# Designs tried in a protein design run: peptides against a protein of PDB entry 3HUF. Part 1

Scores and structures below are computed, not measured.

Target 1, 320 residues: chain A of PDB entry 3HUF
Amino acid sequence: MWIIEAEGDILKGKSRILFPGTYIVGRNVSDDSSHIQVISKSISKRHARFTILTPSEKDYFTGGPCEFEVKDLDTKFGTKVNEKVVGQNGDSYKEKDLKIQLGKCPFTINAYWRSMCIQFDNPEMLSQWASNLNLLGIPTGLRDSDATTHFVMNRQAGSSITVGTMYAFLKKTVIIDDSYLQYLSTVKESVIEDASLMPDALECFKNIIKNNDQFPSSPEDCINSLEGFSCAMLNTSSESHHLLELLGLRISTFMSLGDIDKELISKTDFVVLNNAVYDSEKISFPEGIFCLTIEQLWKIIIERNSRELISKEIERLKYA
Unless a header shows other numbers, all headers, positions and changes below count from the first letter of the chain.
Peptide ipSAE is a variant of ipSAE made for these designs: the mean of its two directions, with the distance scale d0 fixed at 1.0 Angstrom where the peptide's residues are scored. Compare it only between designs on the same protein; published cut-offs may not carry over.
The geometry check fails a fold that doesn't show the stated peptide or that is severely misdrawn somewhere.

## One batch from the design tools (peptide; made by RFdiffusion4, then SolubleMPNN)

Design b1_p8_1_s1 (from b1_p8_1, 3 letters changed)
Fold by OpenDDE base, seed 2:
Structure b1_p8_1_s1 (fold): chain B 320 residues (1-320), chain A 8 residues (1-8)
Amino acid sequence: as target 1 above (320 residues)
Amino acid sequence: EEEVEEED
């Protein structure tokens, strides 16, 4: 989201969120959803127009800001952004920090981008929320991105957490739920006047982790917890591979259970399977190897003695 | 700096 603040009390000492939309900026405007009052004798009654675009798909992958357009309203002394005079037709900015000078005002409006990118675990929830979140200037998507800051957990009552949720947790993204999204949507009007009224996603995350026994206390408890072990997996999911990598596992990939030969078994401690393959092909599992699902592995990983538990299961099946 | 009043 874009936040503005200013020097010399020209914004009355307030920080303001700018959502996607158009704002008239000047001395003689009243603060509302489309106007920003600036208090200085050195600025025109109507000085500039700010236009913030909705996030692009590229912004979701890069964590870049919503495009910020500035136009001078034919003022005597013009408008500057980052010490450069705004052109006659207006200019567009993708920098995360903008220093906006209105006329000869000795104080600047400082606009800064607070990065927030929300990944969804399912397309149905994305379809429900994407429009509203984009109108808040929040990029949204389904695919993993290095720019993702938040992850929406699917509330399936009584189900195991998804591989996407497990991976999001280990990546140290803030896991949120639909209750946080609802709260975020309701405060839209209140945060126009005071940016400090933004809901704390970290409190939502702490409550999710505290109230769900399927999460460890921290990502650090699981990262590299299986260092020195080797697994084989079906080449089915990138998120599954990245999850196993964050556990510190050496990973071999195979295309079918028939590719699991004596050589692969000799260098592999266990085989990770998806639920569908595990349930359908359990009769065809190779002899002398431990096969488990990612969900079964996760249940072991969240235990404080995960290494000892894995070692015990490996030993049990090598001598069976 | 003295604030310079901008006219419309």
Scores: peptide ipSAE 0.063, ipTM 0.774, DockQ to the pose 0.249
Fold by OpenDDE base, seed 3:
Structure b1_p8_1_s1 (fold): chain B 320 residues (1-320), chain A 8 residues (1-8)
Amino acid sequence: as target 1 above (320 residues)
Amino acid sequence: EEEVEEED
């Protein structure tokens, strides 16, 4: 989201969130959802127009800001952004930091981008929330992104956490739920005049972790916890592979259970399967190898003695 | 007439 602040009390000492939309900026406007009052004699009654676009798909992957358009409203001394005069037709900016000078005002409006990119675990929740979040200037998507700051956990009561949720946790993204999204949607009007009223996602995350026994105390408890073990995985999802890498596993890939030969078994401590293959192929598992799902592996790795538990299970099945 | 900025 864009946040504006200014020196010299020209914004009344307040920080303001700018959501996607159009704002008239000037001395003789009243602060509302479409106007920003700036208090200086050196600023025109109506000085500039700010237009913030909704996030693009590219912004979700890059963590870039919503496009910020500035137009001067035919003022005597014009408008500058980052010491450059705004062109007669207006200019558009993708920089994360904008110093906006209105005319000869000695104080600048400082606009900065607070990065927030929300990944969703499922397309149904994305479809429900994307429009509202995009209207807050929050990029949203389903695919993994290095720009992802938050992850929406699917709350199915009594279900195991998904691989996406596990991976998001290990990536140290802030896991949030539908309750946070509901809360976030209600604060839009209240944060117009006070950006400090933005809800803390970290409190939501702490509550999720505290109240769900499927999470360890920290990502650090699981990262590299299986260092020195080797697994084989069916070539399924990139997220599953990256999850196993974050556990410190050496990973071999195979295309079918029939490709699990004696050589692979000799180098592999266990086989990781997706739920569909695990359930359908239980009868055809290779002898002398421990096969488990990612969800079963997760139940082991969240335990304080995960390495001992895995070692015992490997031994049990190698000598069975 | 939109009063433009005053020169301080």
Scores: peptide ipSAE 0.047, ipTM 0.756, DockQ to the pose 0.370
Fold by OpenDDE base, seed 4:
Order: sequence, then C-alpha cells, then structure tokens
Structure b1_p8_1_s1 (fold): chain B 320 residues (1-320), chain A 8 residues (1-8)
Amino acid sequence: as target 1 above (320 residues)
Amino acid sequence: EEEVEEED
C-alpha cells in the first residue's frame, strides 16, 4: 500500500494510507477519501492531483507498487517528484519511494510503498476478496510468488493444513485468515487520518499458530530439520519441491512409481507422494522403501524429535 | 526557509 508522510508538519504529523483512487492535494481541501489537506502557505489551494491505480497482475509477482500518477493543477511553481518537475500532462511513477515537492514548499511529502501482497490458498476465497483487496492497493493471487508477504489460510475446521500453507509458513510468510481480511475492510476510512490504525497481521498470525497444533512454534523448528536425509518425489507441485528443499532434504524426482529402481532405493531414505497417488498405489509400493504423503511428513516434522521419528520409520520398512 | 505563498 502507499503511505504518505511529510516533513515540517505539513500533514499535521500524521501518516496516511493512500488507496487506489484520485486525491486532490492542496491547502484549502478537507481530508477525506478524495482529498489530502497540506498545511503550508507555499502550497496552492488545489495544488496537485494524485491518482493511484489498482494493482496489476505483474505487481503480484514483482511486489511493485501500484502506479502513482501526479498532476500539477496549473500552480505557479509547479510540482516535483524525485527532484524532477512534473510534466504539464502529469507523470506516472513506479518507484517505491517518491519525494513530492509542492511548489516552493521546503517540506516534502514522502510517499513510500509498503509491500503487501496476499497469496490465497483457495480460489473461492480469492474470488471473494480480490476486488476488495485490490481497492486497498493490495495485489492478490493464487500462485506462489517471491513477492508474497501474506498468505490466506483456508480455515476448514478439522482439516489438515495444505502444502501451500506449510510452504507459506516455512517461507516466513505471514499467515492470515478471513478475520484479518474482514478487519482490513473495516479500517479503510479510519486510516485516512492515521495509517497506524491498520490492523497488525502478526497478531492474527500469532493467534493462528497458537490455536492450531498443526503448526510448529516457528519456521526455524522445521527449516533444515531433515538435513542429511534424501527423498524422492513424484509429480508434486513446485511448492511441494520447495517445501522439501526448505526441510533440508536432498530431492530426487521420478516420473512413475515404476522408475523407483534398486539404485534409487539405495540413495533414498523415503518417497514423498501426493494423497491421490498414495491412496491409489499403496498396494504396489516398491519393497524396502518408506512411502509417505506430504501431510504425513508434516506430522513428523512438527514433532521435536522429527529426525528420530523419521529414522525409526525408515528402519521399520528396511527390515520388514 | 521562508514560506512563499502560491497563487492559485
């Protein structure tokens, strides 16, 4: 989201979130959803127009800011952004930091992009929330992205957490739920005066982790916890591969269960399968290898003695 | 710095 602050109390010492939309900026405007009052005699009554665009799909993958347009409103001394005079037709900016000088005002408006990019685990929840979040200037999507800062867990009571949720957790992404999204929807007007009124996602995250026994206390409890073990995986998502990498596993890939030969078995401690393959093929598993699902692996990983547990399961099947 | 009044 865009946040503005200013030097010299020209914004009354307040920070403000700018959502997608158009703002008239000037001395003689009243702060509301479409106006930003700036207190200086050096600033015209109506000095500039800021226009923040909704996030693009590209912004979801890059963590780039919503486009910020600045237009001078035919003022005597003009407007500058990053020491450059704004052109007569206005200019658009994709920089994460903007120093906006209104006329000869010695104090600048500092606009900065706070990265917030929300991945959803569930397409139905994305469909429900994307429009509202985009109107907050928050990029949203389903696919893994290095730009993701938050992950919306689908709360089905009594279901195992998804691979996406597991991976988001290990990536140190802030896991949130629908309750946090609801809170974001309620604060839109209150943050006009004070950007600090934005709800803390970390509190939501802490509450999720505390109240769900499927999470370890921290990602660090699991990262590299299986260092020195080797696994093989079949046709899993990229997220599943990256999840296993974050566990410190050496990963071999195979195309079918029939490709699990004696050589692969000799180099592999266990095989990780998706639920569908595990359930369909459990009768035809190669002898002498431990096969498990990601969810079964996760249940071992969250235990404090995960290495001992996995070793015991590997040994149990080598001598069966 | 001295504030310079801008005219509309």
Scores: peptide ipSAE 0.064, ipTM 0.777, DockQ to the pose 0.249
Fold by OpenDDE base, seed 1:
Structure b1_p8_1_s1 (fold): chain B 320 residues (1-320), chain A 8 residues (1-8)
Amino acid sequence: as target 1 above (320 residues)
Amino acid sequence: EEEVEEED
């Protein structure tokens, strides 16, 4: 989201979130959802127009800012952004930091991009929330992205956490739920006066971990916990591959259970399957290899003695 | 820097 602050108390010492929308900036405007009062004798009554666009799809993958448009309102001394005079038709900016000078005011408005990018685990939750979050200047999507700061866990009552949730956790992404999204939807009015009223997602995340025994205490407990082991996986999910990499596993990929030959078995400690393949093909599993699902693996990984547990399961099948 | 009055 865009945040503005200013030097010399010209914003009354307030920090403000700017959501997508249009703002008239000037000395004689009243602070509201469409106006930013700036207190200086060097600033026109109506000095500039700020327009913040909704996030693009590219912004979800890059963590780039919502486009920030600045237009001077035909003032005597104009408007500058990053020491450059704003053009007559206005200019658009994609820089994460904007130093905005209104007229000859010696104090600048500093606009900075606070990265917030929300990945969803399921398309239904994305469809429910994307419009509202985009109107907050928050990029949203389903695909994995290095720009993601938050991950919305799908709550299915009585289900295991998804691979997406497991991976988001190990990536140290802040896992959130619908309660946090609901809270985000309510802050829009309160943050006009104080950007510090933005909810801390870390508290939501701590509550999720505390109330769900499917999470370890920290990602660090699981990262590289299986270093030195080798697995083979069915080439069905990029998230599954990245998850297994974060566990420190050496990974081989295969397209079908028929590709699991004696050579692959000789170099592989266990085979990781998705639930559908595990359930449908369990009768045809290769002899002499431990096959498990990601969910079964996760249940082992979250235990303090994960290496010993996996070693015992590998040994159990070598002697069966 | 002195504030310069900007005329509308």
Scores: peptide ipSAE 0.063, ipTM 0.776, DockQ to the pose 0.228

Design b1_p8_1_s2 (from b1_p8_1 with E4V)
Fold by OpenDDE base, seed 3:
Structure b1_p8_1_s2 (fold): chain B 320 residues (1-320), chain A 8 residues (1-8)
Amino acid sequence: as target 1 above (320 residues)
Amino acid sequence: SEEVSEED
């Protein structure tokens, strides 16, 4: 989201969130959803127009800001952004920090981008929330991105957490739920004049972790917890592979259960399968190897004695 | 700060 602040009292000492939309900026406008009052004798009654675009798909992957357009409203001394005069037709900016000078005002409006990119685990939830979140200037998507700051957990009552949720947790993204999204949708009007009223996602995250026994106390409890073990996995999702890497596993890939030969078994402590393969082929598992799902592996790694637990399972099946 | 005249 874009946040504006200013030196001196020209913004009444307040920070303001700028959601996607158009704002008239000037001395003789009243603060509302489309106007920004700036208190200075050196600023025109109607000085500039700010237009913030909705997030692009690219912004979700890069963590870049919503495009910020500035137009001077034919003022005597013009408008500058980052010491450059705004062109007659207006200019667009993708920099994360904008120093906006209105005419000869000695104080600048400082606009800065606070990154918030929300990944969804479920396409139905994305479809439900994306439009509303984009109108808040929040990029949204399903695909893994290094720019993601938040992850929406799919709450199916009584289900295990998904691989996406596990991976998001280990990546130290802030896991949120639908309750937080609902709250975000309601605060849009209240945060216009006070950016400090933006809800803290960390509180939501802490509550999710506290109330769900499927999470360890921290990502650090699981990261590299299985260092020294080797697994083989079916060539499945990239997220599954990255999750296993974050556990410190050496990973071999195979295309079918039939490719699991004696050589692979000799070098592998266990085989990780997706739920569909596990359920369909459990009768045909190779002898002498421990096969499990990622969800079953997760149940082991969240335990304090995860290494001992996995070692016992490996031994049990090698000698069975 | 020099009071710059009101811009139009």
Scores: peptide ipSAE 0.057, ipTM 0.788, DockQ to the pose 0.240
Fold by OpenDDE base, seed 1:
Structure b1_p8_1_s2 (fold): chain B 320 residues (1-320), chain A 8 residues (1-8)
Amino acid sequence: as target 1 above (320 residues)
Amino acid sequence: SEEVSEED
């Protein structure tokens, strides 16, 4: 989201979130959803128009800002952004930091991009929330992104957390739920005057971890916890591969169970399968190798003695 | 710096 602050108390010492939309900026406007009051004698009554666009699909992957358009409203001394005079038709900016000078005001409005990108694990939840979140200037998507700051877990009653949720957790992404999204949807009006009223997602995350026994206490408890072990993985998901990498595993990939030969078995401590393959092919598993699902692996990883548990299971099957 | 009013 865009946040504005200003020097010299010209914004009354307040930080403000700018959501996608159009704002008239000037001395003789009242702060609301479409106006930004700036207190200086050097600023015109109606000085500039700010227009913030909704997030693009590219912004979800890059963590780039919503496009920020500035237009001068035919003022005597014009408007500058980053020391450059705004053109007659207005200019658009994609920089994360904007210094906006209104006329000859000695104090600048500082606009900065606070990155927030929300990944969804469930397409139905994305469909439900994407429009509202985009109207907050929050890019949303389903795919893994290095720009992802928040991850919405799929709540299915009585189910294990998904691989996406596991991976998001290990990546130290802030996991959130529908309750946080509901809260975000309500704060839009309250944050106009005080950007600090934006809900802290870390509190939601802490509550999720505390109340769900499927999470370890921290990602650090799991990261590299299986260093020195080797696995073979069915090539099903990039997230699954990245998850296993974060566990410190050496990973070999295969396309079918038939590719699991004696050579692969000799170099592999265990095989990781998806649920569908595990359930359908359980009778056809190669002898002398430990096969498990990602969910079964996760249940071991969240235990304090994960290395010992894995070692015991590997040994059990070597001597069976 | 003296504030210059735009007088709009």
Scores: peptide ipSAE 0.075, ipTM 0.806, DockQ to the pose 0.251
Fold by OpenDDE base, seed 2:
Structure b1_p8_1_s2 (fold): chain B 320 residues (1-320), chain A 8 residues (1-8)
Amino acid sequence: as target 1 above (320 residues)
Amino acid sequence: SEEVSEED
């Protein structure tokens, strides 16, 4: 989201969130959803127009800002952004930091981008929330992104957490739920005048972890916890592969259970399968190898003695 | 002190 601040109390000492939309900026406007009052004798009654666009799909993957358009409203001394005079037709900016000078005002408006990119675990929740979040200037998507800051956990009461949630946790993404999204949807009007009223997602995240025994104490407790072990997995999910990689596993991929030969077994400590393959093919598993699901592996990983537990299971099946 | 000319 865009936040503006200013020197010399020209914004009354307040920070303000700018959501996607159009704002008239000047000395003789009243602060509302479409106006920004700036208090200086050197600023025109109606000085500039700010237009913030909704986020693009590219912004979700890059963590880039919503496009910020500035137009001077035919003022005597013009408008500058980053020491450059705004062109007659207006200019568009994709920089994360903008110093906006209105006329000869000795104080600048500082606009800065606070990155927030929300990944969803399922398409249904994305479809429900994306429009509202985009109107807050928050990029949204389903696919993994290095720019992702928040992950929406699908609350199915009594179900195990998804592989997506496990991976988001290990990536140190802030996990949020429907309660946080609902709160975000209500704050739009209240945060216009005070950016400090933006809800802290970290509190929501702490509450999720504290109240759910399926989460370890920290991502650091799990990252590289299985370093030195080797696994094989069916090439079915990129998220599953990345999850196993974050555990420090050496990973071999196979296309079918028939590809699990004696050579692969000799180099592999265990095989990771999806639930569907595990349930359907459990009768045909190769002898002498430990097969488990990601959910079964996760239940071991969250334990403090995960390495010992895995070692015991591997040994049990080698001598069975 | 250069009087910063007021924009109207």
Scores: peptide ipSAE 0.057, ipTM 0.783, DockQ to the pose 0.212
Fold by OpenDDE base, seed 4:
Structure b1_p8_1_s2 (fold): chain B 320 residues (1-320), chain A 8 residues (1-8)
Amino acid sequence: as target 1 above (320 residues)
Amino acid sequence: SEEVSEED
């Protein structure tokens, strides 16, 4: 989201979130959803127009800002952004930090991008929330992104945590639920005067972790917890691979269960399978190797003695 | 502080 603040009390000492939309900026406007009052004798009554675009798909993957358009409203001394005069037809900016000078005002409006990118675990929830979140200047998507700051967990009570949720947790993404999204939707008016009123997702996250026994106390409890072990996995998902890497596993990939030969077994402590392959092929598993799902592995990993539990299970199957 | 000229 775009946040503006200013020096010299020209914004009355307040910070403001700029959601996607159009704002008239000037000395003789009243603060509302489409106007930003600036207090200086060197600023025109109606000085500039700010237009914040909705996020693009690219912004979701890069964590880049919503496009920020600035137009001067035919003022005597013009408008500058980052020391450059705004062109007569207006200019567009994708920089994360903008110093906006209105006329000869000695104080600048400082606009900065606070990255918030929300990943969804399922397409149904994305479809429900994407429009509202985009209107807050929040990029949304389904796929893993290095720019992802928040992850929406599905509230299906009694379901196992998905691989997406597990990976989001391990990569230290803030896990949120639909209650937080509802709360976000209500703040649009309250943050006009004070951007600090933006709700913190940390409380929501803490409550989710506290109330769900499928989460460890911290990501650090699981990261590299299986260092020194080796696994083989079917080349099915990038998220599964990245999750196993974060556990500190040495990973070999195979294309079919038929590729699991004696050589692979000799170098591998266990095989990780997806649920579909595990359920369909369990009768044909190679002898002398421990096969499990990611969900079964996760249930072991969240235990404090995960290394001992894995070792015991590997030993049981070597002698079976 | 230099008196900044009033904008229109």
Scores: peptide ipSAE 0.061, ipTM 0.794, DockQ to the pose 0.233

Design b1_p8_1_s3 (from b1_p8_1, 4 letters changed)
Fold by OpenDDE base, seed 3:
Structure b1_p8_1_s3 (fold): chain B 320 residues (1-320), chain A 8 residues (1-8)
Amino acid sequence: as target 1 above (320 residues)
Amino acid sequence: EEEVEEEE
């Protein structure tokens, strides 16, 4: 989200969130959802127009800011952004930090981008929330992105956590739920004039981890926990592969259970399957290899003795 | 009224 602050009390010592929308900026406007009062004699009554666009799909992958348009309102001394005069038709900015100078005012408005980018676990939940979150200037999507700061866990009571949730957790992404999104949607009006009232996602995350036995105490408890083991995986998802890499596993890939030959078995400690293949092909599993799902593997890795547990399962099936 | 800057 865009946050503005300024020196010299020209913004009354307040930090303000700018959501997507249009703002008239000047000396003789009243602070509201579409106006920013700036207190200086060196500023026109109506000095500039700020327009913040809704997030693009590109912004979701880059963690870039919502586009920030600045137009001067035909003022005597103009408007500058990052020491450059704003053009007559206005200019658009994608920099994360904007130093906005209104006329000859010795104090600048500092606009900075606070990165918040929310990945969703499923398309249905994205479809429910994306519009509201985009109106907050929050990029949203389904695909994995290095720019993601938050991940929305699907809250199905009594279901296992998804591979997406497992991977987001190991990536140290802040896991949030629908309750946080509801809260975030309600605070929009209260944070317009006070950016400090923005809800803390870490409190939601701590509560999720504390109240769900499917999570370890930290990502660090699982990262490289299976270092030195080798697995084979059916080539199904990039997220599953990256998850297994974060566990410290050496990974081989195969296209079908029929490709699991004696050579692969000799180099592999266990085979990771998706739920559909695991359930359909249980009868056709290769002899002498431990086959499990990612969800079954997750149940092992969250245990404090995960290495001992996995070793016992490997031994049990190699000699059966 | 022209909404121009006041010079300090």
Scores: peptide ipSAE 0.045, ipTM 0.772, DockQ to the pose 0.357
Fold by OpenDDE base, seed 4:
Structure b1_p8_1_s3 (fold): chain B 320 residues (1-320), chain A 8 residues (1-8)
Amino acid sequence: as target 1 above (320 residues)
Amino acid sequence: EEEVEEEE
């Protein structure tokens, strides 16, 4: 989201979130959802127009800002952004930091992009929330992105967490739920006066982790926890691969269980399967190798003695 | 810096 602050108390010492929309900026406007009052004699009554666009799909993958348009409203001394005079038709900016000078005001409005990109675990929740979040200037999507800051888990009571949720956790993304999104939707008016009134996603995350025994205390408890073990990965997603890498596993990828020969079995500690392959192929598993799902692996890795548990399961099948 | 008034 865009946040504005200013030097010299020209914004009354307030930090403000700018959502997608159009703002008239000037001395003789009243602060509301479409106006930004700036207090200086060096600025016009109506000095500039700020227009913040809704996020693009590209912004979800890059963590780039919503486009920020600035137009001067035919003022005597014009408007500058990053020491450049704004053109007569206005200019658009994709920089994460904007120093906006209104006329000859000695104090700048500092606009900065706080990256917030929300990944969803399921398309139904994305479909429900995307429009509202985009109107907050928050990029949203389903696919893994290096720009992802937050991850919305689907809370189904009594279900195992998804691979997406597991991976999001190990990537140190802030896991949130629908309750946080609901709360986030209510603050839109209050943050006009104070950007600090944004709900703390980290508090939501702490509460999720505390109340769900499927999470370890921290990602660090699981990262490299299986260092020195080797696995074969069959019919899994890219997220599953990245998850296993974060566990410190050496990974071999195969297309079929038939590719697992005696030589591979000698070098591989266990085989990781998706649920569909695990359930369909149980009868055809190679002899002498431990096969498990990601969810079964996850149940082991969240335990404090994960390495001992994995070793015991590997040994059980080498001597069966 | 001295404030420079913008004309109306």
Scores: peptide ipSAE 0.047, ipTM 0.772, DockQ to the pose 0.248
Fold by OpenDDE base, seed 2:
Structure b1_p8_1_s3 (fold): chain B 320 residues (1-320), chain A 8 residues (1-8)
Amino acid sequence: as target 1 above (320 residues)
Amino acid sequence: EEEVEEEE
């Protein structure tokens, strides 16, 4: 989201969130959802127009800001952004930090981008929330992104957490739920005047982890916890592969259970299968190898003695 | 710096 602050008292010492929309900026406007009052004798009654666009799909993958357009309203001394005079037709900015000078005002309006990018595990929840979040200037999507700051866990009461949720946790993404999204939607009006009223996602995350025994205490408890072990994985989702990499596993991939030969078994401590293959093909599992699902592996990984538990299960099946 | 009035 865009936040503005200013030097001196020209913004009355307030930080303000700018959502996607159009704002008239000047000395003789009243602060509301479409106006920004700036207090200086060096600023015109109506000085500039700020227009913030909704997030693009590119902004979801890059963590870039919503486009910030500045237009001077035919003022005597003009408008500058980052020491450059705004052109006659207005200019658009994608920099995360903007220094906006109105006329000869000795104090600058500082606009900065606070990165927030929300990944959804569920397409139905994305469809429900994307419009509202985009109107807050928050990029949203389903696919993994290096720009992802928050991950929406699907609340299925009594189900195991998804591979997407496991991976988001190990990536140190802030896991949130629908209650946090609901809270974000309700504060839209109150944060217009005070940017500090934004809800803390870290408190939501702490509460999710504390109240769900399917999470370890930290990502650091699991990252590289299986260093030195080797697995084979059926060619499944990229998230499953990346999850196993974050555990410190050496990974071999195969296309079918029939590709699991004696050579692969000799180099592999265990085989990771998806639930569908695990349930349908239990009778056709290769002899002398431990086969498990990602969800079964996760239940072992969250234990403090995960290495000892895995070693014991490998030994049990190697001598069976 | 003296604030320059833009108001004409």
Scores: peptide ipSAE 0.050, ipTM 0.773, DockQ to the pose 0.274
Fold by OpenDDE base, seed 1:
Structure b1_p8_1_s3 (fold): chain B 320 residues (1-320), chain A 8 residues (1-8)
Amino acid sequence: as target 1 above (320 residues)
Amino acid sequence: EEEVEEEE
């Protein structure tokens, strides 16, 4: 989201979130959802127009800012952004930091991009929330992104957490739920006066972890916890691969259970399967190798003695 | 710096 602050108390010492939309900036405007009052004698009554666009799909993958357009309103001394005069038709900016000078005001408005990018585990939840979050200047998507700051866990009553949720947790992404999204939707009016009123997602995350026994105490408890072990996985999910990498596993990939030969078995401690293959093909599992699902593996890795547990399961099949 | 009045 865009946040503005200013020097010399020209914004009354307030930090403000700018959501996607159009703002008239000037000395003689009243602060509201479409106006920013700036208090200086060096600033015109109506000095500039700020227009913040909704996030693009590219912004979801890059964590880049919503486009920030600045137009001077035909003022005597003009408007500058990053020491450059704004053109007659306005200019658009994609920089994360903007120093906006209105006329000859010795104090700048500092606009900065606070990255917030929400991944959804479920397409139905994305469909429900994306429009509202985009109107907050929050990029949203389903695919894994290095720009992801928050992950919306799908709550299915009585189900295990998904691979996406497991991976988001190990990536140290802030896991959130529908309650946090609802709260984000309600703060839009209050943050006009104070950007500090933005909800802390870390409190939501702490509450999720505390109230769900399917999470370890921290990602650090699981990261590299299986270092030195080797697995083979069915090549069906990139998130599954990345999850196993974060566990410190050496990974081989295969396309079918028929590709699990004696060579692969000799270098592999266990095979990771998706639920569909595990349930359908459990009768045809290769002899002498431990096959499990990611969800079964997750139940092992969240335990304090995960290495001893996995070793014991590997040994059971060497002696069966 | 002294503030310069914008006349508009």
Scores: peptide ipSAE 0.054, ipTM 0.776, DockQ to the pose 0.230

